# Ledger of designs, part 61: peptides against a protein of PDB entry 3HTU

Target 1, 75 residues: chain A of PDB entry 3HTU
Amino acid sequence: RRPEEWGKLIYQWVSRSGQNNSVFTLYELTNGEDTEDEEFHGLDEATLLRALQALQQEHKAEIITVSDGRGVKFF

## One batch from the design tools (peptide; made by RFdiffusion4, then SolubleMPNN)

Design b2_p22_3_s2
Fold by OpenDDE base, seed 2:
Structure b2_p22_3_s2 (fold): chain B 75 residues (1-75), chain A 22 residues (1-22)
Amino acid sequence: as target 1 above (75 residues)
Amino acid sequence: SEDEKIVEERLKKIREKEELKK
């Protein structure tokens, strides 16, 4: 899958999952318990980042960089 | 920002939890 396709899958999950908090760490998206059954679970961080960057270009996400890693806010 | 603080705290908790699993 292309990064944009991964982004679509991730965003679909976020939109349908009924999350009460739209902020995630990148780790939670690919290694968290809540995404264990999702196709993007276990996705390498480099590909994940590119996927999120694609969503960011669509104004559907904002990548957050902090001292010890990255997160993302979905819109 | 507030969102940055949220991410930082989550990362901290994840790191701590992973260390406990070792």
Scores: peptide ipSAE 0.602, ipTM 0.868, DockQ to the pose 0.876
Fold by OpenDDE base, seed 1:
Structure b2_p22_3_s2 (fold): chain B 75 residues (1-75), chain A 22 residues (1-22)
Amino acid sequence: as target 1 above (75 residues)
Amino acid sequence: SEDEKIVEERLKKIREKEELKK
C-alpha cells in the first residue's frame, strides 16, 4: 500500500471508532490496544508518518511534534 | 498548546506502562 492508502484506512478507523478524543500519539495508532484488529496495526512509524502527512495535506489531520515524540489530531 | 500537552502526557503514560510490563 502507498502512504495515502494507509492514510485512508487510518482515517476510516478514526471516523468509525466512536472515540471522542481525536488526538493520538503515533505509538497508539500502530501499537495500541485499540487498533489491534486493524490492518495498520504494526505499521512502521516511517510509513505511518507519510500516511499522516498525506492526510495533513488533505486537512484531515495535523501532526503534533513535542519534545520527545509525535502525535496527530484528526479532523 | 493544549494539544501538545495532551500528546506529551499520553507519551509519558505509554512509556510508564511499557516499563511496568518488563
Scores: peptide ipSAE 0.603, ipTM 0.868, DockQ to the pose 0.830
Fold by OpenDDE base, seed 3:
Structure b2_p22_3_s2 (fold): chain B 75 residues (1-75), chain A 22 residues (1-22)
Amino acid sequence: as target 1 above (75 residues)
Amino acid sequence: SEDEKIVEERLKKIREKEELKK
C-alpha cells in the first residue's frame, strides 16, 4: 500500500471509532489496544508519518511535534 | 498548546509503562 492508501484506512477508522478525542500519539495509532484489529496496526512509523502527511495535505489531520515525539489531530 | 500538552503527557505515560515491563 502507498502512504495515501494507509492514510485512507486510518481516517476511516477515526471517523467510525466513535471517539470524542481526535488527538493521538503516533504510537497509539499503530501500537495501541484500540487498533489491534486494524490493518494499520504495527505499521512502521516512517510509513505512518507519510500517511498522515497525505491526510494533512487534504486538511483532514494536523501533525503535532513536541520535544519528545509526535502526535496527530484529526478533523 | 493544549493539544501539544496532551501529546506530551501521553508519550510520558507510554514510556513509563514500557520501563515497568522490563
Scores: peptide ipSAE 0.605, ipTM 0.869, DockQ to the pose 0.867
Fold by OpenDDE base, seed 4:
Structure b2_p22_3_s2 (fold): chain B 75 residues (1-75), chain A 22 residues (1-22)
Amino acid sequence: as target 1 above (75 residues)
Amino acid sequence: SEDEKIVEERLKKIREKEELKK
């Protein structure tokens, strides 16, 4: 899959999962219990980042960089 | 920012939890 395709899957999950949080760590998206049944679970961080960057270009997400990792805010 | 703080705190908690599982 292309990064844009992964981004679509991730955003679909965010939109349909009923989660009340719009902010996630990258780890939570690919390693968390809430995404265990999702196709993007276990996705490598590099590909995940590219997927989120694609969403960011569409103003659907904002990548948050902190001193010891990254997160993302979905819109 | 507040969102940055949220991410930092969650990362910290995740790492601490993972360490306990080892």
Scores: peptide ipSAE 0.603, ipTM 0.868, DockQ to the pose 0.808

Design b2_p22_3_s3
Fold by OpenDDE base, seed 3:
Structure b2_p22_3_s3 (fold): chain B 75 residues (1-75), chain A 22 residues (1-22)
Amino acid sequence: as target 1 above (75 residues)
Amino acid sequence: SMDEEIVEKRLKEIKKKKEEEE
């Protein structure tokens, strides 16, 4: 899969999950309990980042960078 | 920002859990 295709799968999950908080760490998306049944679970961080960057270009996500890592906010 | 604080706190918690499992 291309990064854009991964981004589509991730965003589909976010849209259907109905979570109150749209903010995630990158680790939570690929290693969290909430995504254990998703195809993108276990995805390497480099590919995940590219997927999120594709979503960011579409104004569907914003990558958050802090001193100890990264997160993402979905829209 | 508030979103940054949320991310920072969660990263800290995840890091702590990983260290405890090692």
Scores: peptide ipSAE 0.626, ipTM 0.875, DockQ to the pose 0.901
Fold by OpenDDE base, seed 2:
Structure b2_p22_3_s3 (fold): chain B 75 residues (1-75), chain A 22 residues (1-22)
Amino acid sequence: as target 1 above (75 residues)
Amino acid sequence: SMDEEIVEKRLKEIKKKKEEEE
């Protein structure tokens, strides 16, 4: 899959899962318990970042960079 | 920002959990 295709799958999950929070760490998306059954679980961080960057270009996400890592806010 | 604070907090929590599992 291409990064933008991964982004689509991730965003579909976010939209359908009924999350109470729209902010995630990158680790939570690929290593969290809530995504264990998703195809993107275990996705490498580099590919994940590219996927999120694709979503960011579509104004569906905002990548948040802090001192100890990154997160993402979905819209 | 608030979102940055949320991310920082969760990163800290995840780090702590990973250390506990080691």
Scores: peptide ipSAE 0.625, ipTM 0.876, DockQ to the pose 0.882
Fold by OpenDDE base, seed 1:
Structure b2_p22_3_s3 (fold): chain B 75 residues (1-75), chain A 22 residues (1-22)
Amino acid sequence: as target 1 above (75 residues)
Amino acid sequence: SMDEEIVEKRLKEIKKKKEEEE
């Protein structure tokens, strides 16, 4: 899959899931319990980041960079 | 920002849990 395709899958999950928050750490997306059944679970961070960057270009996400890692806010 | 603080907080929690597991 291309990063854009991963981004689509991730965003679909965010939109359809019962999640009430729009902010995630990157770790939560690929290693969290809530995404264990998702195809993007276990996705390497580099590919994940590219996927999120694609979403960011579409104004569907904002990557948040802090001192100890990264997160993302979905819109 | 508030979102940054949320991310930082969760990263800290995740780090703590990892340290407890290993």
Scores: peptide ipSAE 0.624, ipTM 0.875, DockQ to the pose 0.888
Fold by OpenDDE base, seed 4:
Structure b2_p22_3_s3 (fold): chain B 75 residues (1-75), chain A 22 residues (1-22)
Amino acid sequence: as target 1 above (75 residues)
Amino acid sequence: SMDEEIVEKRLKEIKKKKEEEE
């Protein structure tokens, strides 16, 4: 899959899962319990980041960088 | 920012949880 395709899957999950939180760590998206049944669970961080960057280009997400890692805010 | 603080807090919690599982 291309990063854009992964981004689509991730955003679909965010939109349809009824999540009340719009902010995630990258770890939560690919290693969290809430995404265990999703195709993007276990996705490597590099590919995940590219997927999120694609969403960011579409103004659907904002990547958050802090001292000890990264997160993302979905819109 | 508020969002950055949320991310930092969760990263800390995740790190702690992973260390407890090891």
Scores: peptide ipSAE 0.625, ipTM 0.876, DockQ to the pose 0.885

Design b2_p22_3_s4
Fold by OpenDDE base, seed 3:
Structure b2_p22_3_s4 (fold): chain B 75 residues (1-75), chain A 22 residues (1-22)
Amino acid sequence: as target 1 above (75 residues)
Amino acid sequence: SMDEEIVEKRLKEIKKKEEELK
């Protein structure tokens, strides 16, 4: 899959899961309990970041960078 | 920002748990 395709799968999960908080760490998306049954679970961070960057271009996500790592906010 | 604080706190917690499992 291309990064854009991964982004689509991730966003589909976000939009259908009914999460009260739209903010995630990158780790939570690929290693969290809430995504264990999703195809993108276990996805390498490099590919994940590219997928999120694609969503960011579509104004569907914002990548958050802090001192100890990264997160993302979905819209 | 508030979103940055949320991310920072969660990253800290995850890191702590990983170290405890080593």
Scores: peptide ipSAE 0.570, ipTM 0.854, DockQ to the pose 0.894
Fold by OpenDDE base, seed 4:
Structure b2_p22_3_s4 (fold): chain B 75 residues (1-75), chain A 22 residues (1-22)
Amino acid sequence: as target 1 above (75 residues)
Amino acid sequence: SMDEEIVEKRLKEIKKKEEELK
């Protein structure tokens, strides 16, 4: 899958899962229990980042960079 | 920002949990 396709899958999950919190660490998206049944579970961080960057260009996400890692806010 | 604080807090919690499992 292309990064844009991964982004689509991720955003679909966010939009349809009924999540009350739109902020995630990158780890939570690919390693958390909430996404264990999702196709993007276990996705490498590099590919994940590219996927999120694609969503960011669509104004559907904002990548958050802090001292000890990264997160993302979905819109 | 608030969002950054949320991310930092969760990263810290995840790291702590991982260390506890070792």
Scores: peptide ipSAE 0.567, ipTM 0.853, DockQ to the pose 0.881
Fold by OpenDDE base, seed 2:
Structure b2_p22_3_s4 (fold): chain B 75 residues (1-75), chain A 22 residues (1-22)
Amino acid sequence: as target 1 above (75 residues)
Amino acid sequence: SMDEEIVEKRLKEIKKKEEELK
């Protein structure tokens, strides 16, 4: 899959799961319990970042960079 | 920002849990 295709799968999950909080760490998306059954679970961070960047271009996400890592907010 | 604070907090929590599992 291409990064934008991964982004689509991730966003579909976010949209359908009814999350109370739209903010995630990158780790939570690919290593968390909530995504264990998703195809993107275990996705490498580099590919994940590219996927999120694709979503960011579509104004569906905002990548948040802090001192100790990155997160993302979905819209 | 608030979102940055949330991310930083969660990253810290994950780091803490990771250390506890070692």
Scores: peptide ipSAE 0.566, ipTM 0.852, DockQ to the pose 0.879
Fold by OpenDDE base, seed 1:
Structure b2_p22_3_s4 (fold): chain B 75 residues (1-75), chain A 22 residues (1-22)
Amino acid sequence: as target 1 above (75 residues)
Amino acid sequence: SMDEEIVEKRLKEIKKKEEELK
Protein backbone atom coordinates (compact mmCIF):
# COMPACT_ATOMS: atom_id res chain seq x y z
CA ARG B 1 0.00 0.00 0.00
CA ARG B 2 1.03 3.56 -0.65
CA PRO B 3 1.33 5.99 2.25
CA GLU B 4 -1.82 7.77 1.07
CA GLU B 5 -3.72 4.50 1.19
CA TRP B 6 -2.54 3.82 4.72
CA GLY B 7 -3.57 7.33 5.64
CA LYS B 8 -7.04 6.70 4.30
CA LEU B 9 -7.42 3.55 6.39
CA ILE B 10 -6.21 5.30 9.51
CA TYR B 11 -8.49 8.27 9.01
CA GLN B 12 -11.46 6.00 8.37
CA TRP B 13 -10.84 4.29 11.68
CA VAL B 14 -10.56 7.61 13.50
CA SER B 15 -13.80 8.81 11.94
CA ARG B 16 -15.80 5.66 12.69
CA SER B 17 -14.39 4.56 16.04
CA GLY B 18 -16.22 7.17 18.06
CA GLN B 19 -13.02 8.16 19.81
CA ASN B 20 -13.40 11.03 22.23
CA ASN B 21 -9.72 11.84 21.84
CA SER B 22 -8.51 13.29 18.58
CA VAL B 23 -4.90 13.29 19.77
CA PHE B 24 -2.79 10.12 19.69
CA THR B 25 0.79 9.08 20.13
CA LEU B 26 2.14 7.20 17.14
CA TYR B 27 2.58 4.17 19.37
CA GLU B 28 -1.11 4.15 20.31
CA LEU B 29 -2.13 4.04 16.65
CA THR B 30 -0.04 1.03 15.66
CA ASN B 31 0.50 -0.82 18.96
CA GLY B 32 -2.57 0.05 20.99
CA GLU B 33 -5.28 -2.38 21.99
CA ASP B 34 -7.93 -0.29 20.24
CA THR B 35 -6.42 -0.90 16.80
CA GLU B 36 -5.61 -4.62 17.09
CA ASP B 37 -8.17 -5.54 14.43
CA GLU B 38 -7.11 -2.82 12.00
CA GLU B 39 -4.91 -3.44 8.97
CA PHE B 40 -2.51 -0.73 10.08
CA HIS B 41 -1.81 -2.36 13.44
CA GLY B 42 1.88 -3.15 13.65
CA LEU B 43 2.74 -0.72 10.87
CA ASP B 44 6.32 0.49 11.10
CA GLU B 45 6.79 4.05 12.28
CA ALA B 46 8.46 5.23 9.10
CA THR B 47 5.52 4.18 6.94
CA LEU B 48 3.06 5.50 9.51
CA LEU B 49 4.76 8.87 9.49
CA ARG B 50 4.52 9.05 5.70
CA ALA B 51 0.83 8.17 5.89
CA LEU B 52 0.20 10.89 8.45
CA GLN B 53 2.16 13.38 6.38
CA ALA B 54 -0.17 12.64 3.49
CA LEU B 55 -3.16 13.33 5.72
CA GLN B 56 -1.48 16.48 6.95
CA GLN B 57 -1.27 17.79 3.41
CA GLU B 58 -5.04 17.31 3.19
CA HIS B 59 -5.50 19.21 6.46
CA LYS B 60 -6.92 16.09 8.10
CA ALA B 61 -4.11 15.68 10.61
CA GLU B 62 -1.34 17.56 12.34
CA ILE B 63 1.83 15.81 13.43
CA ILE B 64 2.97 16.87 16.89
CA THR B 65 6.62 16.64 17.84
CA VAL B 66 7.80 16.72 21.45
CA SER B 67 11.11 15.93 23.12
CA ASP B 68 10.41 12.24 23.72
CA GLY B 69 8.52 11.37 20.55
CA ARG B 70 5.67 12.22 18.23
CA GLY B 71 1.90 12.30 18.17
CA VAL B 72 -0.87 13.34 15.84
CA LYS B 73 -4.08 15.32 16.01
CA PHE B 74 -6.90 14.42 13.64
CA PHE B 75 -9.42 16.89 12.24
CA SER A 1 0.75 23.85 23.55
CA MET A 2 -2.03 21.86 25.17
CA ASP A 3 -1.88 19.17 22.49
CA GLU A 4 1.86 18.84 22.96
CA GLU A 5 1.36 18.41 26.69
CA ILE A 6 -1.16 15.64 26.07
CA VAL A 7 1.23 13.79 23.78
CA GLU A 8 4.13 14.22 26.18
CA LYS A 9 2.08 12.93 29.10
CA ARG A 10 1.00 9.81 27.24
CA LEU A 11 4.51 9.09 26.06
CA LYS A 12 5.67 9.14 29.67
CA GLU A 13 2.89 6.79 30.69
CA ILE A 14 3.77 4.35 27.92
CA LYS A 15 7.44 4.35 28.88
CA LYS A 16 6.52 3.74 32.50
CA LYS A 17 4.33 0.79 31.61
CA GLU A 18 7.02 -0.71 29.41
CA GLU A 19 9.50 -0.54 32.25
CA GLU A 20 7.08 -2.30 34.57
CA LEU A 21 6.44 -5.09 32.05
CA LYS A 22 10.05 -6.03 31.37
Scores: peptide ipSAE 0.565, ipTM 0.852, DockQ to the pose 0.876

Design b2_p22_4_s1 (from b2_p22_4, 7 letters changed)
Fold by OpenDDE base, seed 2:
Structure b2_p22_4_s1 (fold): chain B 75 residues (1-75), chain A 22 residues (1-22)
Amino acid sequence: as target 1 above (75 residues)
Amino acid sequence: SEEDKKIVAKKLEEIKKKLEEK
């Protein structure tokens, strides 16, 4: 899969899951319990970042950088 | 936003603590 295809899968999950919080760490998306049954679970961080960057270009996500790591907000 | 950054920072700290317990 291409990064933008991964981004589509991730965004679909966010949209359908009814999550109360739209802010996630990158770790939560690929290693969290809530995504264990998703195809993108276990995805390497480099590919994940590219997927999120693709969503960011579409104004569907914003990558958040702090001193101790990164997260993402979905729109 | 700054609020979003605080949320991310808090989540990262919580995850870090969980990983340290293993």
Scores: peptide ipSAE 0.547, ipTM 0.866, DockQ to the pose 0.873
Fold by OpenDDE base, seed 4:
Structure b2_p22_4_s1 (fold): chain B 75 residues (1-75), chain A 22 residues (1-22)
Amino acid sequence: as target 1 above (75 residues)
Amino acid sequence: SEEDKKIVAKKLEEIKKKLEEK
């Protein structure tokens, strides 16, 4: 899959999961308990980042960088 | 936003603590 395709899958999960929270850590998306059954679970961080960057270009996400790691806000 | 950064930072700290407890 291309990063854009991964981004689509991730965004679909976010939008269909019924979650109230829109902010995630990158670790939470690929290693978290809530995504264990998703195809993107275990996805390498580099590919994940590219996927999120694709979503960011579409104004569907914003990558957040802090001292201890990265997160993302979905719109 | 700064609030979003705070949320991410807190989440990362929580995850770190959970991993350390294993």
Scores: peptide ipSAE 0.550, ipTM 0.867, DockQ to the pose 0.862
Fold by OpenDDE base, seed 1:
Structure b2_p22_4_s1 (fold): chain B 75 residues (1-75), chain A 22 residues (1-22)
Amino acid sequence: as target 1 above (75 residues)
Amino acid sequence: SEEDKKIVAKKLEEIKKKLEEK
């Protein structure tokens, strides 16, 4: 899959999962308990980042960088 | 936003603690 295809899958999960908080760490998305059954679980961070960057271009996400790591806010 | 950054930072710390206990 291409990064933008991964982004689509991730965004679909976010949209349909009924999550109360739209802010996630990158770790939560690929290593969290809530995504264990998702195809993108275990996805390498490099590919994940590219996927999120694709969503960011579509104004569907914003990548957040802090001193200890990264997160993302979905819209 | 700055608030979002604080949320991310807090979550990262929580995850770090959980991983250390694992």
Scores: peptide ipSAE 0.551, ipTM 0.867, DockQ to the pose 0.867
Fold by OpenDDE base, seed 3:
Structure b2_p22_4_s1 (fold): chain B 75 residues (1-75), chain A 22 residues (1-22)
Amino acid sequence: as target 1 above (75 residues)
Amino acid sequence: SEEDKKIVAKKLEEIKKKLEEK
């Protein structure tokens, strides 16, 4: 899959999950318990970042950078 | 936003703590 395709899958999960908090760490998306049944679980961070960057271009996500790592906010 | 950054930072710290306990 291309990064853009992964982004679509991730965004679909976010949209359908109904979670109140739309802010995630990158680790939570690929290693968290909430995504264990998703096909993007275990995705390498490099590909994940590219997927999120694609969503960011569509104004569906915002990548957040802090001192200890990165997160993302979905819209 | 700054609030979102704080949320991310807090989450990262929690994850780090859990990983260190393994």
Scores: peptide ipSAE 0.555, ipTM 0.869, DockQ to the pose 0.888

Design b2_p22_4_s2 (from b2_p22_4, 6 letters changed)
Fold by OpenDDE base, seed 2:
Structure b2_p22_4_s2 (fold): chain B 75 residues (1-75), chain A 22 residues (1-22)
Amino acid sequence: as target 1 above (75 residues)
Amino acid sequence: SEEDKKIVEEKLKELKEKEELE
């Protein structure tokens, strides 16, 4: 899959999950318990980042960089 | 936003602490 395709799958999960918190660490998305049954679980961070960057271009996400790592907010 | 950054920082802190306990 291309990064854009991964981004689509991730965003579909976010949209359908009905979670109240739209802010995640990158680790939560690919290694968290909430995504264990998703196709993108276990996705490498480099590919994940590219996927999120694709979503960011579509204004569906914002990558947040802090001193200890990165996170993402979905819209 | 600054609030979102704080949320991310807190989540990262919690993950680090959890890893240290395992």
Scores: peptide ipSAE 0.571, ipTM 0.873, DockQ to the pose 0.855
Fold by OpenDDE base, seed 3:
Structure b2_p22_4_s2 (fold): chain B 75 residues (1-75), chain A 22 residues (1-22)
Amino acid sequence: as target 1 above (75 residues)
Amino acid sequence: SEEDKKIVEEKLKELKEKEELE
């Protein structure tokens, strides 16, 4: 899959999950318990970041950088 | 936002602490 395709899958999960908090660490998305049954679980961070960057270009996500790592907010 | 950054920082802190215990 291309990064854009991964982004689509991730965003679909976010949209359907109905979670109150739309802020995640990158680790939560690919290694968290909530995504164990998703195709993108276990996805390498490099590919994940590219997928999120694609979503960011579409104004569907914002990558958040802090001192200890990165997170993402979905819209 | 600054609030979102703080949320991410706290989540990362919790993950780090958990990793150090393993």
Scores: peptide ipSAE 0.572, ipTM 0.874, DockQ to the pose 0.867
Fold by OpenDDE base, seed 4:
Structure b2_p22_4_s2 (fold): chain B 75 residues (1-75), chain A 22 residues (1-22)
Amino acid sequence: as target 1 above (75 residues)
Amino acid sequence: SEEDKKIVEEKLKELKEKEELE
């Protein structure tokens, strides 16, 4: 899958689960309990980041960078 | 926002603490 395709799957999950406007760490998305049944569970961080960047281009997400890592907010 | 950054920071802190306990 291309990054934008992964982004679509991730955003679909966010929307279906009603978690828009929620903030996640990247780890929560790919290794968290809430996404265990999702296709993107276990996705490598590099690919995840590219997927989120694609969503960011569409104004559907904002990648948040702090000193100890990154997170993301969905819209 | 700054609030969102703080949320991320707190989540990362909790994650690190959990990993250190395992």
Scores: peptide ipSAE 0.572, ipTM 0.874, DockQ to the pose 0.928
Fold by OpenDDE base, seed 1:
Structure b2_p22_4_s2 (fold): chain B 75 residues (1-75), chain A 22 residues (1-22)
Amino acid sequence: as target 1 above (75 residues)
Amino acid sequence: SEEDKKIVEEKLKELKEKEELE
């Protein structure tokens, strides 16, 4: 899958699970309990970041960078 | 927003603490 395709899957999960406007760490998205049944569970961080960047270009997400790592907010 | 940044920071802190306790 392309990063954009992963982004689509992630955003679909966010939408159908009612997680819009929620904030996540990248770890929560790919390693968290809430996404264990999702195809993107276990996705490598590099690909995840590219997927989120694609969503960010569409104004569907904002990648948040702090001193100890990164997170993301979905819109 | 600054609030969102603080949320991320807190989440990352919690994750780190869990790893250190395992």
Scores: peptide ipSAE 0.571, ipTM 0.873, DockQ to the pose 0.918

Design b2_p22_4_s3 (from b2_p22_4, 10 letters changed)
Fold by OpenDDE base, seed 1:
Structure b2_p22_4_s3 (fold): chain B 75 residues (1-75), chain A 22 residues (1-22)
Amino acid sequence: as target 1 above (75 residues)
Amino acid sequence: SAEDKEIVAKRLKEIKEKEKLE
């Protein structure tokens, strides 16, 4: 899958999951219990980041960088 | 936003602490 395709899958989950929070750490997206049944669970962080960057270009996400790691806000 | 950064920072800390306990 291309990064854009991964991004689509991730965004679909965000939109349909009914989650209250729109902010995630990158770890929560690929290693959290909430995504265990998703195709993108276990996705390497490098590919995840590229996927999120694709979503960011579409104004569907904003990557958040802090001192201890990264997160993302979905729109 | 600053609030979003704080949320991310907090969760990263919580994950790190949880891993430390495991």
Scores: peptide ipSAE 0.551, ipTM 0.853, DockQ to the pose 0.871
Fold by OpenDDE base, seed 5:
Structure b2_p22_4_s3 (fold): chain B 75 residues (1-75), chain A 22 residues (1-22)
Amino acid sequence: as target 1 above (75 residues)
Amino acid sequence: SAEDKEIVAKRLKEIKEKEKLE
């Protein structure tokens, strides 16, 4: 899958799962319990970042960078 | 926002602490 395709899958999960909190760490998306059954579980961080960057270009996400790592806010 | 950054920072810290306990 291409990064933008991964982004689509991730965003679909966010939208359909009805999460009350739209802010995630990158780790939570690919290693969290909530995504264990998702195709993008275990996705490498580099590919994940590219996927999120694609979503960011579409104004569907904002990548958040802090001193200890990265997160993302979905819109 | 600053609030979102704080949320992310807090969760990252929590994950780090859990990893240390393994």
Scores: peptide ipSAE 0.555, ipTM 0.855, DockQ to the pose 0.885
Fold by OpenDDE base, seed 2:
Structure b2_p22_4_s3 (fold): chain B 75 residues (1-75), chain A 22 residues (1-22)
Amino acid sequence: as target 1 above (75 residues)
Amino acid sequence: SAEDKEIVAKRLKEIKEKEKLE
């Protein structure tokens, strides 16, 4: 899958899950319990980042960078 | 936002602490 395709899958999950939290660490998206049954679970961080960057270009996400790592906010 | 950054930073810290306990 291309990064854009992964981004689509991730965003679909965010939209369908109806989760109250719209902010995630990158680790939570690919290694968290909430995504264990999703196709993108276990996705490498490099590919994940590219997928999120694609969503960011579409104004569907914002990548958040702090001193100890990264997260993402979905819109 | 600053709030979002704080949330991310806090969660990253929590994950790190869990890893130390493994």
Scores: peptide ipSAE 0.548, ipTM 0.852, DockQ to the pose 0.875
Fold by OpenDDE base, seed 4:
Structure b2_p22_4_s3 (fold): chain B 75 residues (1-75), chain A 22 residues (1-22)
Amino acid sequence: as target 1 above (75 residues)
Amino acid sequence: SAEDKEIVAKRLKEIKEKEKLE
């Protein structure tokens, strides 16, 4: 899959999961219990980041960088 | 936003602490 395709899958999950919190750490998306059954679970961070960057270009996400790692806010 | 950064930072810390306990 291309990063854009991963981004689509991730965003679909966010949109359909009923989550009331749109902010995630990258770890939560790929290693969290809530995504264990999703195709993108276990996705490497580099590919995940590219996927999120694609969503960011579409104004569907904002990558958040802090001292100890990264997160993302979905819109 | 600053608030979002705080949320992310806090969660990252919590994850780190949890892993430390395991």
Scores: peptide ipSAE 0.551, ipTM 0.853, DockQ to the pose 0.874

Design b2_p22_5_s1 (from b2_p22_5, 11 letters changed)
Fold by OpenDDE base, seed 2:
Structure b2_p22_5_s1 (fold): chain B 75 residues (1-75), chain A 22 residues (1-22)
Amino acid sequence: as target 1 above (75 residues)
Amino acid sequence: MEEEEREKLEKLKKEIEKKAAE
């Protein structure tokens, strides 16, 4: 799958999950318990970042960088 | 995962949430 395709799957999960918090660490998305049954579980961080960057271009997400790493906020 | 790694991830999450709220 291309990064854009991964981004689509990730965003679909976020949209359908009904979660109150739309902020995640990159680790939570690919290694967290909440995504164990998703196709993108276990996705390498490099590909994940590219997928999120694609979503960011569509104004569906914002990649957040702090001193200890990166995360993402979905819209 | 190790306890230290869990704590680091928790701290990271808090930092991200703080920045996201700005």
Scores: peptide ipSAE 0.574, ipTM 0.874, DockQ to the pose 0.811
Fold by OpenDDE base, seed 1:
Structure b2_p22_5_s1 (fold): chain B 75 residues (1-75), chain A 22 residues (1-22)
Amino acid sequence: as target 1 above (75 residues)
Amino acid sequence: MEEEEREKLEKLKKEIEKKAAE
């Protein structure tokens, strides 16, 4: 899958999962309990980041960088 | 997951949430 395709899958999950929070660490998306049944579970961080960057270009997400890591806010 | 790593991730989450709220 291309990063954009991964991004689509991730965003679909965010939109339909019933999650109360739209802010995630990158780890939560690929290694968290909430996504263990999703195809993008276990996705390498580099590919995940590219997927999120694709969503960011579409204004569907914002990658958040802090002192000790990164996360994402979905819109 | 090691407890130490879990704590780091929890701290990271809080920092991200804080920044997202700005």
Scores: peptide ipSAE 0.571, ipTM 0.874, DockQ to the pose 0.808
Fold by OpenDDE base, seed 3:
Structure b2_p22_5_s1 (fold): chain B 75 residues (1-75), chain A 22 residues (1-22)
Amino acid sequence: as target 1 above (75 residues)
Amino acid sequence: MEEEEREKLEKLKKEIEKKAAE
């Protein structure tokens, strides 16, 4: 899959989930319990970042960088 | 997951949430 295709799958999960908090660490998205049944579970961080960057270009996500790592906010 | 790593991730989450709220 291309990064854009991964981004689509990730955003579909975010949109369909009943979560009221749209902020995630990168680890939560690919290694968390909430995504164990998703196709993108276990996705490598490099590909994940490219997928999120594609969503960011569409104004559907914002990658957040702090001293200890990165996360993402979905819109 | 080791306890030390779990605590690091929890701290990271809080930092991200704080920055996201800015």
Scores: peptide ipSAE 0.568, ipTM 0.873, DockQ to the pose 0.814
Fold by OpenDDE base, seed 4:
Structure b2_p22_5_s1 (fold): chain B 75 residues (1-75), chain A 22 residues (1-22)
Amino acid sequence: as target 1 above (75 residues)
Amino acid sequence: MEEEEREKLEKLKKEIEKKAAE
């Protein structure tokens, strides 16, 4: 799958999962319990970032960088 | 997962949430 395709899958999950919080660490998205049954679980960070960057261009997400790593906020 | 790693991820989440709220 291409990054934008992964982005679509991720965003679909965010939109339909009924999550109370739209802010995630990258680890939560690919290694968390909430996404254990999702196709993107276990996705490498590099590909994940590209997927999120694609969503960011569509104003559907914002990658957040802090001292100890990165996360994302979905819109 | 080591407890130390879990704590680091927890701290990371808090930092991200803080920045997201700005």
Scores: peptide ipSAE 0.574, ipTM 0.875, DockQ to the pose 0.816

